Peptides against a protein of PDB entry 4Z5W. Designs and how they scored, part 179

Target 1, 305 residues: chain A of PDB entry 4Z5W
Amino acid sequence: IPDVFLELNKLWYFSAQSNLFNGEMPRSLSNSRSISLLSLRNNTLSGQIYLNCSAMTNLTSLDLASNSFSGSIPSNLPNCLRLKTINFAKIKFIAQIPESFKNFQSLTSLSFSNSSIQNISSALEILQHCQNLKTLVLTLNFQKEELPSVPSLQFKNLKVLIIASCQLRGTVPQWLSNSPSLQLLDLSWNQLSGTIPPWLGSLNSLFYLDLSNNTFIGEIPHSLTSLQSLVSKENAVEEPSPDFPFFKKKNTNAGGLQYNQPSSFPPMIDLSYNSLNGSIWPEFGDLRQLHVLNLKNNNLSGNIP

## One batch from the design tools (peptide; made by RFdiffusion4, then SolubleMPNN)

Design b2_p25_3_s1 (from b2_p25_3, 15 letters changed)
Fold by OpenDDE base, seed 2:
Structure b2_p25_3_s1 (fold): chain B 305 residues (1-305), chain A 25 residues (1-25)
Amino acid sequence: as target 1 above (305 residues)
Amino acid sequence: SEERYKALLEDMLNKDHKPSYLTTE
């Protein structure tokens, strides 16, 4: 990308996604005072990620996903006082989340999907201090780590949590019961065990639940038949969606179906590919807003209601 | 309706739907 952004003092939005851009990010772009939205997704950009947060006073959204950047996660990003949305998916950091992210009060949406992030315990301990964090995507990281169940963890404003395909061990963490605004939970493709906790049915805004391809045992909690978001069309206040798209993938190498907003997901309960037993509750028939109820490949018995 | 629920269950039990996961890549 040419180093010409110094003269572009009115540039509010720059999108150069899905091109063949190589080399480092231009220094004039890293110092832009006017830019609010920056997307360089799906290029071959390299070097260290550097942003001059003292200059970039209007930066609100950053998408650098699917690039060949190297080095550390930029520890100075919390100094970008208006920065809300960050997508660092598919950047191979081989790092932990910086401790400086405890101060990232502007942060609303974060993705590190497939970014070789390590130490999930430290990551969640740091990110719980981001009081405005609504969307967190950590898919394809933390390989074979344990999902922390520490009751002191609090994500009070969390609406979207995706920690899929990490081979995580442990149970569904009790600290998620402290996230009453949770709308979407994906913990699929892990090694999570134990029972599905009944308190999941108390998450009245939860319209998308994916616990598929784990090692869950016991009965399906009857409380899932009373999820208010699936019984009635509550006016889901369209909260500002992340400025980055989501992809529904069946494997690591295939292209996914693109979803621009979490609200565009079909209302779903997926408990497939577990070791769940007992009957299918007939009261799932009361979930009039439910579009997908996947219970395949379990040890369920009795009549199909 | 019971019919919509039965159709939903039948479609899910019968389809070779490999479970999916969400990402941003």
Scores: peptide ipSAE 0.438, ipTM 0.825, DockQ to the pose 0.787; fails the geometry check
Fold by OpenDDE base, seed 5:
Structure b2_p25_3_s1 (fold): chain B 305 residues (1-305), chain A 25 residues (1-25)
Amino acid sequence: as target 1 above (305 residues)
Amino acid sequence: SEERYKALLEDMLNKDHKPSYLTTE
């Protein structure tokens, strides 16, 4: 990318996604005072990620996903006082989340999907201080770590939580009960154990639940048949979605189906590929908004209602 | 509707369903 952005003093939006751009990010771009939305997703950009937050006072969205950047996660990003959305998916950092992210009050949406992030306990301890955080994607990190169950963790405004395919150990964490606005939960493809907690059915905004491919035991909580978002057509308030797309993948090496917004996901309960027992509750018939109920490959018994 | 409940049951019994996960990549 040429170093010409000093002359572009009115540039508000720059999208150069899905091209063949290589080399480093231009210094004039890293110092742009006018830019609000920056997307360089799916290129071959390299070097250290550096943004001059004192210059980039209008930056609101940053998508650098699927690039060949190296080095550390930029610890100065919290100084970008208007920065709301960050997509750093598929950037191989091999790092922990910086402690400076405790001060990241502008942050609303964060993805580190497949970014070689380490120490989930530190990551969640840091990110709980981001009071405006609504979307958190941590898929394909933290390999074989334990999902912390510390009740003091608080994500009050969290709407979308995705921590899939991490081989995480532990149980469904009690601190998620402190997130009453949760709409989408994906904890699939882990090694989570114990029972599915009944308090999940109290998450009245939860329309998408994926606990598939874990080691859960016991009965399906009857409280899941009373999920209010799946009983009634309460208009899910179209809150501003992240500026980055989601992908539904069946395998790590396969392309995913693209979803531009979390609201475009079909209302779903997926409990497949566990060790759940007991009967299927007839009251799943009350979930008039449910599109997908997957209970396949469990130890369920009795009659299909 | 009864049809929607049948479609739900068919999805529960779908032999070719592999569990998926969400990413941003």
Scores: peptide ipSAE 0.448, ipTM 0.834, DockQ to the pose 0.752
Fold by OpenDDE base, seed 1:
Structure b2_p25_3_s1 (fold): chain B 305 residues (1-305), chain A 25 residues (1-25)
Amino acid sequence: as target 1 above (305 residues)
Amino acid sequence: SEERYKALLEDMLNKDHKPSYLTTE
């Protein structure tokens, strides 16, 4: 990318996604006073990510996903006082989330999907201080770590939580019961164990639940048949979508189906590929808004109602 | 309705629903 952004003093939106741009991010771009939305997703950009937050006073959205950036996560990003959305998916950091992110009050949507992030305990302890955090995507990180169950963790405004394909150990964490606005939960493709907790059915906004490909045991909680978002249409809270797309992937190497908004996901309960037992509750028929119920590859018994 | 439950069951039994997870990449 040419270093010409100094002259572009009215540039509010720059999208150069899905090109063949290489080298470092231009210094004039990292010092742009006018830019609000920056997307450089799916290029071959390299070097360390540096943003002059004191200059970039209008920066609200940053998508650098699927680039060859290296080094640490920029610890100064919380100084970008208007920065709401960050997509750092598929950037190989090999790092922990910076402690400075405790102060990241502007942050609403964060993705580190497949970014070699380490220490899930520290990550969640830091990110719980982000009071405006609504969307958190941590898929393909924290390999073989334990998902912390610390009851003091609080994500009060969390609406989308995706921590899939991490090989995480532990149980469904009790601290998620402190997220009453949760709409989408994906904990699929982990090594989570224990029972599915009944309090998940109290998450009245939860329309998408993926617990598939874990080691859950016991019965399906009957409370899942009473998820209010799946009983009635009235609870479809149109939420501000993050400025980055989601992808439903079957594996790391396949192109995923693109979803521009979390609300574009079909209402779903996926509990497949566990060790769940007992019966299928006939009251799943009351979930009038449910599109997908996947209970396959469990130890379920009795009548299919 | 019985029809809606049948559609849910068809989706449960649909072998083509391969396991998937969400990403932003």
Scores: peptide ipSAE 0.434, ipTM 0.818, DockQ to the pose 0.761
Fold by OpenDDE base, seed 3:
Structure b2_p25_3_s1 (fold): chain B 305 residues (1-305), chain A 25 residues (1-25)
Amino acid sequence: as target 1 above (305 residues)
Amino acid sequence: SEERYKALLEDMLNKDHKPSYLTTE
């Protein structure tokens, strides 16, 4: 990308997604005072990510996903006082989340999907201090680590949590019970064990639950039949969605189904590919808003209601 | 409904166990 952004003093939105841009991010762009929305997703940009947060006072959204950036996660990003949304998916950092992110009060949506992030315990301990954090996507990181179950972790405003395909060990973490606004939980394709906790049914806003492809045992909690968001058509409050799209991928190399907003996901309970036993509760029939109930490949018995 | 039951059964019979995950890539 040419270093011509100094002349573009009125540039509010720059989208150069899915092009063939290579080399480093231009210095004039990293110093832009006018830019609010920056997306360079799906290019071949390289070098270190650097943003001059003291100059970029209008920056609200940053999408650098699917680029060839190298080096550390920029520790100065919390100094970008208006920066709400960050997509760093598919950038091979091979790093931990910086300690400076404890101070990231503007942060509302963060993705590190497939970014070679390490140390999930440190990541969650840091990110719990982001009081405005609503969306957290950590898919394809933390390979074979243990999902921390420390009850002191608090994500009070969390609405979307996706930590899929990490081969994580442990149990469904009790600290999620401290997230009463949780709408979407994906912990699929891990090595999570134990029972599915009954307190998941107390998450009244939870409309999408994927616990598939784990090692869960025991019965399906009856409390899942009383998920309020699936019983009644609550008007999904049009909350400001993340400025980045979601993709449901069936393989790393396949084009995923694109979802522009979390509210566009079909209401779902997926418990498939576990070791769950007992009966299917007939009260799943009360979940009138439920589109997908997937219980396949378990040890369930009795009649299908 | 019978249609939801059929969709559930069809998904139960679908042997194509391919990794499916949510990303922002």
Scores: peptide ipSAE 0.465, ipTM 0.817, DockQ to the pose 0.511

Design b2_p25_3_s2 (from b2_p25_3, 16 letters changed)
Fold by OpenDDE base, seed 3:
Structure b2_p25_3_s2 (fold): chain B 305 residues (1-305), chain A 25 residues (1-25)
Amino acid sequence: as target 1 above (305 residues)
Amino acid sequence: SKKRWEELLKKMLEDDFEPFYLTTE
């Protein structure tokens, strides 16, 4: 990309998505005082990510996903005092979350999907200090690590948590019960074990639950039949969605379905591909807002209601 | 309703839902 952005004193939005841009990010972009939304997603940009947060005083959204950037996660990003949304998906950092992110109070939405992030315990311990964090996507990281169950972890304002396809070990963590505003939980494609905890049914805003392709055992918690968001149309407060899309990825090379907002996901309970036993609760029929119930490939018994 | 439950079960049984996960890429 040419380094010509110094003359663009009124540049509020720059999107150069899905092009063939190579080389480093232009220094004029990294120093732009006017830019609010920067997206360079799906290019071949390389080198170290550097943003001059003291200059970039209007930066609110950053999408650098699907680029060939190298090196560490920029530790100075918390100094971008208006930066809310970060998409760093498919950037191979091979790094831990910087400790400086404890101070990232402007952060509302973060994705590191498939970014070779390491140490999930440190990542969650750091990110719990982001008081405004609503969306966290950590899919395809932390390979074969243990999902921490430390009860002191608190994500009070978390609405969307996606930690799929990490081969994570452990159980559904009790600290998620401290996230009463949780709307979407995807922990699919892990090696999570134990029972599905009954307290998941107390998450009244939870409309999308994916625990598929794990090693869960025991009965389906009856409390899942009482999820308020699935019984009645709650007025989904149109909360500001992340400035990055979501993709439903299949294990096949078929293009994933794109979802622009978490609210556009069909209300779902997916518990498929586990070792769950017992009966299918007839009271799942009371979940009038439920669009998808997937219990396939379990050890369930009794009558199909 | 019984009909709604039958529709949900029918989808669950008929669809070879290849397991999927959510990403931002």
Scores: peptide ipSAE 0.418, ipTM 0.822, DockQ to the pose 0.782
Fold by OpenDDE base, seed 2:
Structure b2_p25_3_s2 (fold): chain B 305 residues (1-305), chain A 25 residues (1-25)
Amino acid sequence: as target 1 above (305 residues)
Amino acid sequence: SKKRWEELLKKMLEDDFEPFYLTTE
């Protein structure tokens, strides 16, 4: 990308996604005072990520996903006082989240999907201080770590939590009960154990639950048959989505389905590929908004209602 | 209704979704 952005003093939106751009991010772009949305996703950009946050006073959205950037996560990003959305998916940092992110009050949406992030305990301890954090995507990180169950962890405004495919150990953490606005929870493709906690059915905004491909035991909590978001349509508030799309792949080799908003996800309960026992509750029939109920590959017994 | 359960079960059988939620292609 040419270093010509000094003269572009009215540049509000720059999208150069899915091109063949190589080399480093232009220094003039890293100092742009006018830019609000920057997307360089799906290129071959390299070097360290550097943003002059004192100059970039209008920056609200940053998408650098699917690039060859290296080094640590930029610790100065919290100084970008209007920065809300960050997509760093597929950037191989091999790093921990910086302690400076405790001060990241503008942050609403963060993705580190497949970014070689380490230390989930430190990551969650830091990110709980981001009071405006609504969307957190941490899929394909923290390999074989333990999901912390520390009751003091608190994500008050969290709506979307995705921590899939990490081989995480532990149980469904009690601190998630402190997130009453949670709409989408995916903890699939881990090594989580114990029982599914009944308090999950008290999350009145929860319309998408994926706990598939774990080691859960015991009965399905009857409280899941009373999830208000799946009984009635009334609570579908279209809240501002992150400026990055979600991609759900059916298989590693299949094209991803693109979802522009969390609300575009089909209402779902997936508990498949566990060791759950007991009967299927007939009251799942009352969940009028439910599109997908996946209970396959469990130890369930009795009649299908 | 029995028909709704059959539709839910049909969707369950067709979609071996490995949920890889990525925010990029």
Scores: peptide ipSAE 0.207, ipTM 0.669, DockQ to the pose 0.450; fails the geometry check
Fold by OpenDDE base, seed 4:
Structure b2_p25_3_s2 (fold): chain B 305 residues (1-305), chain A 25 residues (1-25)
Amino acid sequence: as target 1 above (305 residues)
Amino acid sequence: SKKRWEELLKKMLEDDFEPFYLTTE
């Protein structure tokens, strides 16, 4: 990418996604005073990510996903006082989340999916201080770590939490009950154990629950048959979506289905591939908004309602 | 309704897949 962005004093939006750009990010772009939305995703950009947050006073969205950037996560990003959305998916950082992210009050949406992020305990301890954080995607990180169950963790405004395919150990963490606005929870493809907690059914905005491919035991909580978002449409709060899409892949070789907003996900309960026992509750029939109920590959018994 | 349960059951019988979520292609 040419280093000519200093002349573009009115550049509000720059998208060079899905190209063949290589080398470093241009310094003039890293110093742009006008840019609000920057997307360079799906290129071969390399080197250290550097943004001059003192210059980039209008930056609201940053998408650098699927690049060959190296080194540390930029610790100065919290100084970008308007920066709301960050997509760093598929950047191999091999790093922890910087402590400076405790001060990231502008942050609303963060993705580090498949970014070789380490130390989930530190990550969640840091990110809980982001008071405006609504979307958190941490899929394909934290290999074989333990999902922290520390009751002091609090994500008050969290709406989307995706921590899938991490081989995480532990249980469904009680601190998630402190996220009453949670709409989408995906903890699939981990090594989570214990019972599915009944308090999940108290999450009145939860319309998408994926706990599939874990080691959960016991009965399906009857409270899941009373999820208000799945009974009625009236609780679907239209909220600002992240400026990055979600991609659901059925397998590693298939094209992902693109979802431009969390609300575009089909209302779903997936508890498949666990060790759940007991009966299928007939009251799942009352969940009028539910599109997908997947309970396959469990130890369920009794009658199908 | 019986039809709804048949549709839900059909979803339970869908092929094995390894779903993962990314924010990039």
Scores: peptide ipSAE 0.034, ipTM 0.581, DockQ to the pose 0.495; fails the geometry check
Fold by OpenDDE base, seed 5:
Structure b2_p25_3_s2 (fold): chain B 305 residues (1-305), chain A 25 residues (1-25)
Amino acid sequence: as target 1 above (305 residues)
Amino acid sequence: SKKRWEELLKKMLEDDFEPFYLTTE
């Protein structure tokens, strides 16, 4: 990418995604006062990520995903006072989340999917201080760590939490009960154990639940048959989506389905590939908005209602 | 109805969804 952005003093949006750009990010771009939306996703950019937050006063969205960047996560990003959305997926940091992110009050959406992030306990302890955090994607990190169950953790405004494919140990964390606005929860492809907690059915906005491919035991909580978002249409609040899409792959070799917003996900309960027992509750029939109910590969018994 | 449940369950058995949520291709 040429170093010409100093001349572009009115540049508000720059998208150069899915090109063959190589080398470092231009210094003129990292000092742009005008830019609000920056996407360099799916290139071959290298070097360290550097943004001059004192200059980049209009930056609201940053997508650097699928690049060959190296080094640490930029600790100065919280100084970008308008920065809301960050996509750092498939950047191999081999790092922890910086302590400075405790002060990241502008942050609304964060993705580190497959970014070699370490220490989930520190990550969640830091990110709980982000009062405006609504979307958090941490898939393919924290390999074989323990999902912290510390009741003091609070994500008050969290709507989307995805921590899939981490081989995480532990239980469904009680601190998620402090997230009453949660719409999408994915903890699939972990080593989570214990019972599925009944308080999940009190999350009135939860329309998408994936707990598949874990080691959960016991009965399916009857409270899941009373999920208000799946009973009635009235609570579908169209809220602002993150500036990055979601990609759902069925298999490692399959093409990804692109979802531009969380509301485009089909209403789903997936509890497949666990050790759940007992019956399927007939009251799942009351979930008129439910599109997908996956209970395959469990120890369930009785009649299909 | 029992038939709607069987159809819902059947659709689910055919879809080997391993959801990898990536925010990039």
Scores: peptide ipSAE 0.104, ipTM 0.640, DockQ to the pose 0.449; fails the geometry check

Design b2_p25_3_s3 (from b2_p25_3, 16 letters changed)
Fold by OpenDDE base, seed 2:
Structure b2_p25_3_s3 (fold): chain B 305 residues (1-305), chain A 25 residues (1-25)
Amino acid sequence: as target 1 above (305 residues)
Amino acid sequence: SQARYAALIQKMLTDDFEPHYLTTE
């Protein structure tokens, strides 16, 4: 990308995604006072990510996903006082979340999907201080780590949590009960164990639950048949979506389905590929808003209602 | 109704959902 952005003092939005751009990010972009939305997703950009937050006073959204950037996560990003959304998916950092992110009060949406992030305990301890954090995607990181169950962890405003395909150990953490506004939870493709906790049915805004491909045991909590968001439409709060899309792959080799908003996900309960036992509750029939119920590959018994 | 439940059960049995969520292609 040519270093010509110094003269573009009215540039509000720059999108150069899905091109063949290589080399470093232009220094003039890193110093732009006018830019609000920056997307350079799906290029071959390299080097260290650097943003002059003292100059970039209008920056609200940053998408650098699917690039060949290297080095550390920029610790100065919390100084970008209007920065709300960050997509750093598929950037191989091989790093921990910086301690400076405790001060990231403008942050609303963060993705580090497949970014070689390490130490999930430290990451969650840091990110809980982001009081405006609504969307958190940490898929394909933290390989074989333990999902922390520390009851002091608090994500009060969290709406979307996706931590899939990490081979995480542990149980469904009780600290998620401190997130009463949670709408979408995906902990699929881990090594999570224990029982599915009944308090999940108290999350009145939860319309999408994926706990598939784990090692859960015991019965399906009857409280899941009373999820209020799946009984009636009246509680579907339209929330501001992140400026980055979600991709759900149906198969490891298939193209992903793109979802531009969390609200575009079909209402779903997926508990498939576990070791759950007992009966299928007939009261799942009361979940009139439910589009997908997946209970396959469990130890369930009795009549299909 | 039995018909809605049957449609839910049919999805349970046939859909190979391997959900890998990524925020990029």
Scores: peptide ipSAE 0.035, ipTM 0.575, DockQ to the pose 0.528; fails the geometry check
Fold by OpenDDE base, seed 4:
Structure b2_p25_3_s3 (fold): chain B 305 residues (1-305), chain A 25 residues (1-25)
Amino acid sequence: as target 1 above (305 residues)
Amino acid sequence: SQARYAALIQKMLTDDFEPHYLTTE
């Protein structure tokens, strides 16, 4: 990308996604005073990510996903006082979340999907201080770590949590009960164990639940048959979606289905590929908004209702 | 309705939904 952005003093939006850009991000771009939305995703950009937050006072959205950036996660990003959305998916950092992110009050949406992030305990402990955080995607990180169950963790405004395909150990964490506005939870493709907790059914906004491909045991909580968002339409709060798309992947090699907004996901309960037992609750029939119920590959018994 | 539930269960049993997960990649 040419270093010509000093002259573009009115540049509000720059998208150069899905090109063949290589080399480092231009210094003039990292010092742009005018830019609000920056997307450079799906290129071959390299070097260390550096943004001059003192200059980039209008920056609200940053998408650098699927690039060849190296080095540390930029610890100064919290100084970008208007920065709301960050997509750093598929950037190989091999790092922990910076402690400075405790101060990231502008942050609303964060993705580190497949970014070689380490130490989930530290990551969640840091990110809980982001009071405006609504969307958190941490898929394909933290390999074989333990999902922390520390009850003090609080994500009060969390709407979307995706921590899939991490081979995480542990149980469904009780601290998620402190996120009453949670709409989407994906903890699939882990090694989570124990029972599915009944308090999940108290998450009145939860319309998408994926706990598939874990080691859960016991019965399906009957409380899941009373998920309010799946009973009635009235609670579909149109929330501002992240400025980055989501992808539903079946396997590592298949092209994922793109979803531009979390609200575009079909209402779903996926508990497949566990060790759940007992019967299928007939009251799942009361979930009038439910589109997908996947209970396959479990130890369920009895009659199909 | 029983019909919707039956359709949901039928889909659950017949759809070879391979385990999937969400990303932003």
Scores: peptide ipSAE 0.381, ipTM 0.791, DockQ to the pose 0.813
Fold by OpenDDE base, seed 3:
Structure b2_p25_3_s3 (fold): chain B 305 residues (1-305), chain A 25 residues (1-25)
Amino acid sequence: as target 1 above (305 residues)
Amino acid sequence: SQARYAALIQKMLTDDFEPHYLTTE
């Protein structure tokens, strides 16, 4: 990309996604005072990510996903006082979340999906201080780490949490009960164990639950049959979506389904590929908004209601 | 309806979904 953005004093939106751009991000772009939305997703951009946050006072959204950037996560990003949305998916950082992100009060949506992020305990301890954080995607990181169960962790405004395919150990963490606004939870494709906690059924906004491909045991909590968002339509809150899409792949080699907003996910409970036992509760029939119930590949018994 | 429930159960039994959530193509 040529270093010509100094003359573009009215540039509000720049999208150059899914091209063949290589080299470093232009310095003139990193110093743009006018830019609000920057997307360079799916290119071959390289080098360090540097943004002059003192100059980039209008920056609200940053999508650099699927690039060949290297080095550390930019610790100065919290100084971009209007920056709400960050997509750093598929950037191989091999790093921890910077401590400076404790001060990232403008942050609403963050993705590090498949970004070689390390130390989930530190990441969650830092990110809990982001008071406006609503969407957090940490899929394909933290390989074989333990999902922290520290009850003091608090994500009060969290709506979307996706930490899939990390081979995480541990249990469904009690600190998630401190997220009463949670709408989407995906902890699939981990090594999580123990029982599915009954308090999940108290998350009145939870319409999408994926706990599939884990090592959960015991009975399905009866409280899941009373998930209020799945009983009645009234809780479809039109919330501001992150500026980055979600992709759900059926297989590693399949084209992903694109979801532009969390509300575009089908209302779902997926508990498949676990070691759950007991009966299927007939009261799942009360979940009138449920589109997908997946209980396959468990040790369930009794009658199908 | 029983038909919607049956369709839900059929989906439960047949759809091999390996959900890899990526925020990128």
Scores: peptide ipSAE 0.035, ipTM 0.571, DockQ to the pose 0.519
Fold by OpenDDE base, seed 1:
Structure b2_p25_3_s3 (fold): chain B 305 residues (1-305), chain A 25 residues (1-25)
Amino acid sequence: as target 1 above (305 residues)
Amino acid sequence: SQARYAALIQKMLTDDFEPHYLTTE
């Protein structure tokens, strides 16, 4: 990319996604005072990510996903006081989340999907301090780590949590009960064990639950038949979507179906590919907004209601 | 309720519901 952005003093939006750009990010772009939305996703950009937050005072959204950037996560990003959305998916950092992110009060949406992030315990301990954090995507990280179940963890404003395909051990963490506004939870493709906790049914905004492809045991908690968001439409909180798309994938190499907003996902309960037993509750019929109920490949018994 | 539930169960049994996960890549 040419280093000509110093002259573009009115540049508010720059998108060069899905091109063939290589080399480093232009220094003039990293110092742009006017830019609000920056997307360079799906290129071959390389080097260390550096943004001059003191200069980039209007930066609100950053998408650098699917590039060949290397090195550490930029610890100075919390100094970008208006920065709300960050997509760093498919950037091979091999790093922990910086401690400086405790101060990232402008942050609303963060993705590190498939970014070789390490230490989930530290990551969650840090990110819980982001008081405005609504969307957190950590899919394809933390290989074989344990999902922490520390009751002190609090994500009060969390709406979307995706920590899929991490080979995580542990149980469904109790600290999620402190996220009463949670709308979407994906913990699929892990090694999570234990029972599905009944308190999940108290998450009145939860319309999308994916616990598929884990090692859960016991009965399906009856409280899931009373998920208020799936009983009635009245609790659809219109929230600002992240400035990055989501993809539904079956494996790491397949192209995914693109979804521009979390609200575009069909209301779903997926508990498939576990070791759940007992009966299918007939009261799942009361979930009038539910589009997909997947209980396939479990140890369920009794009558299909 | 029963007719809707029966339709939901029928969909679950007939559709290809292979395991999937969400990403941003």
Scores: peptide ipSAE 0.398, ipTM 0.798, DockQ to the pose 0.796

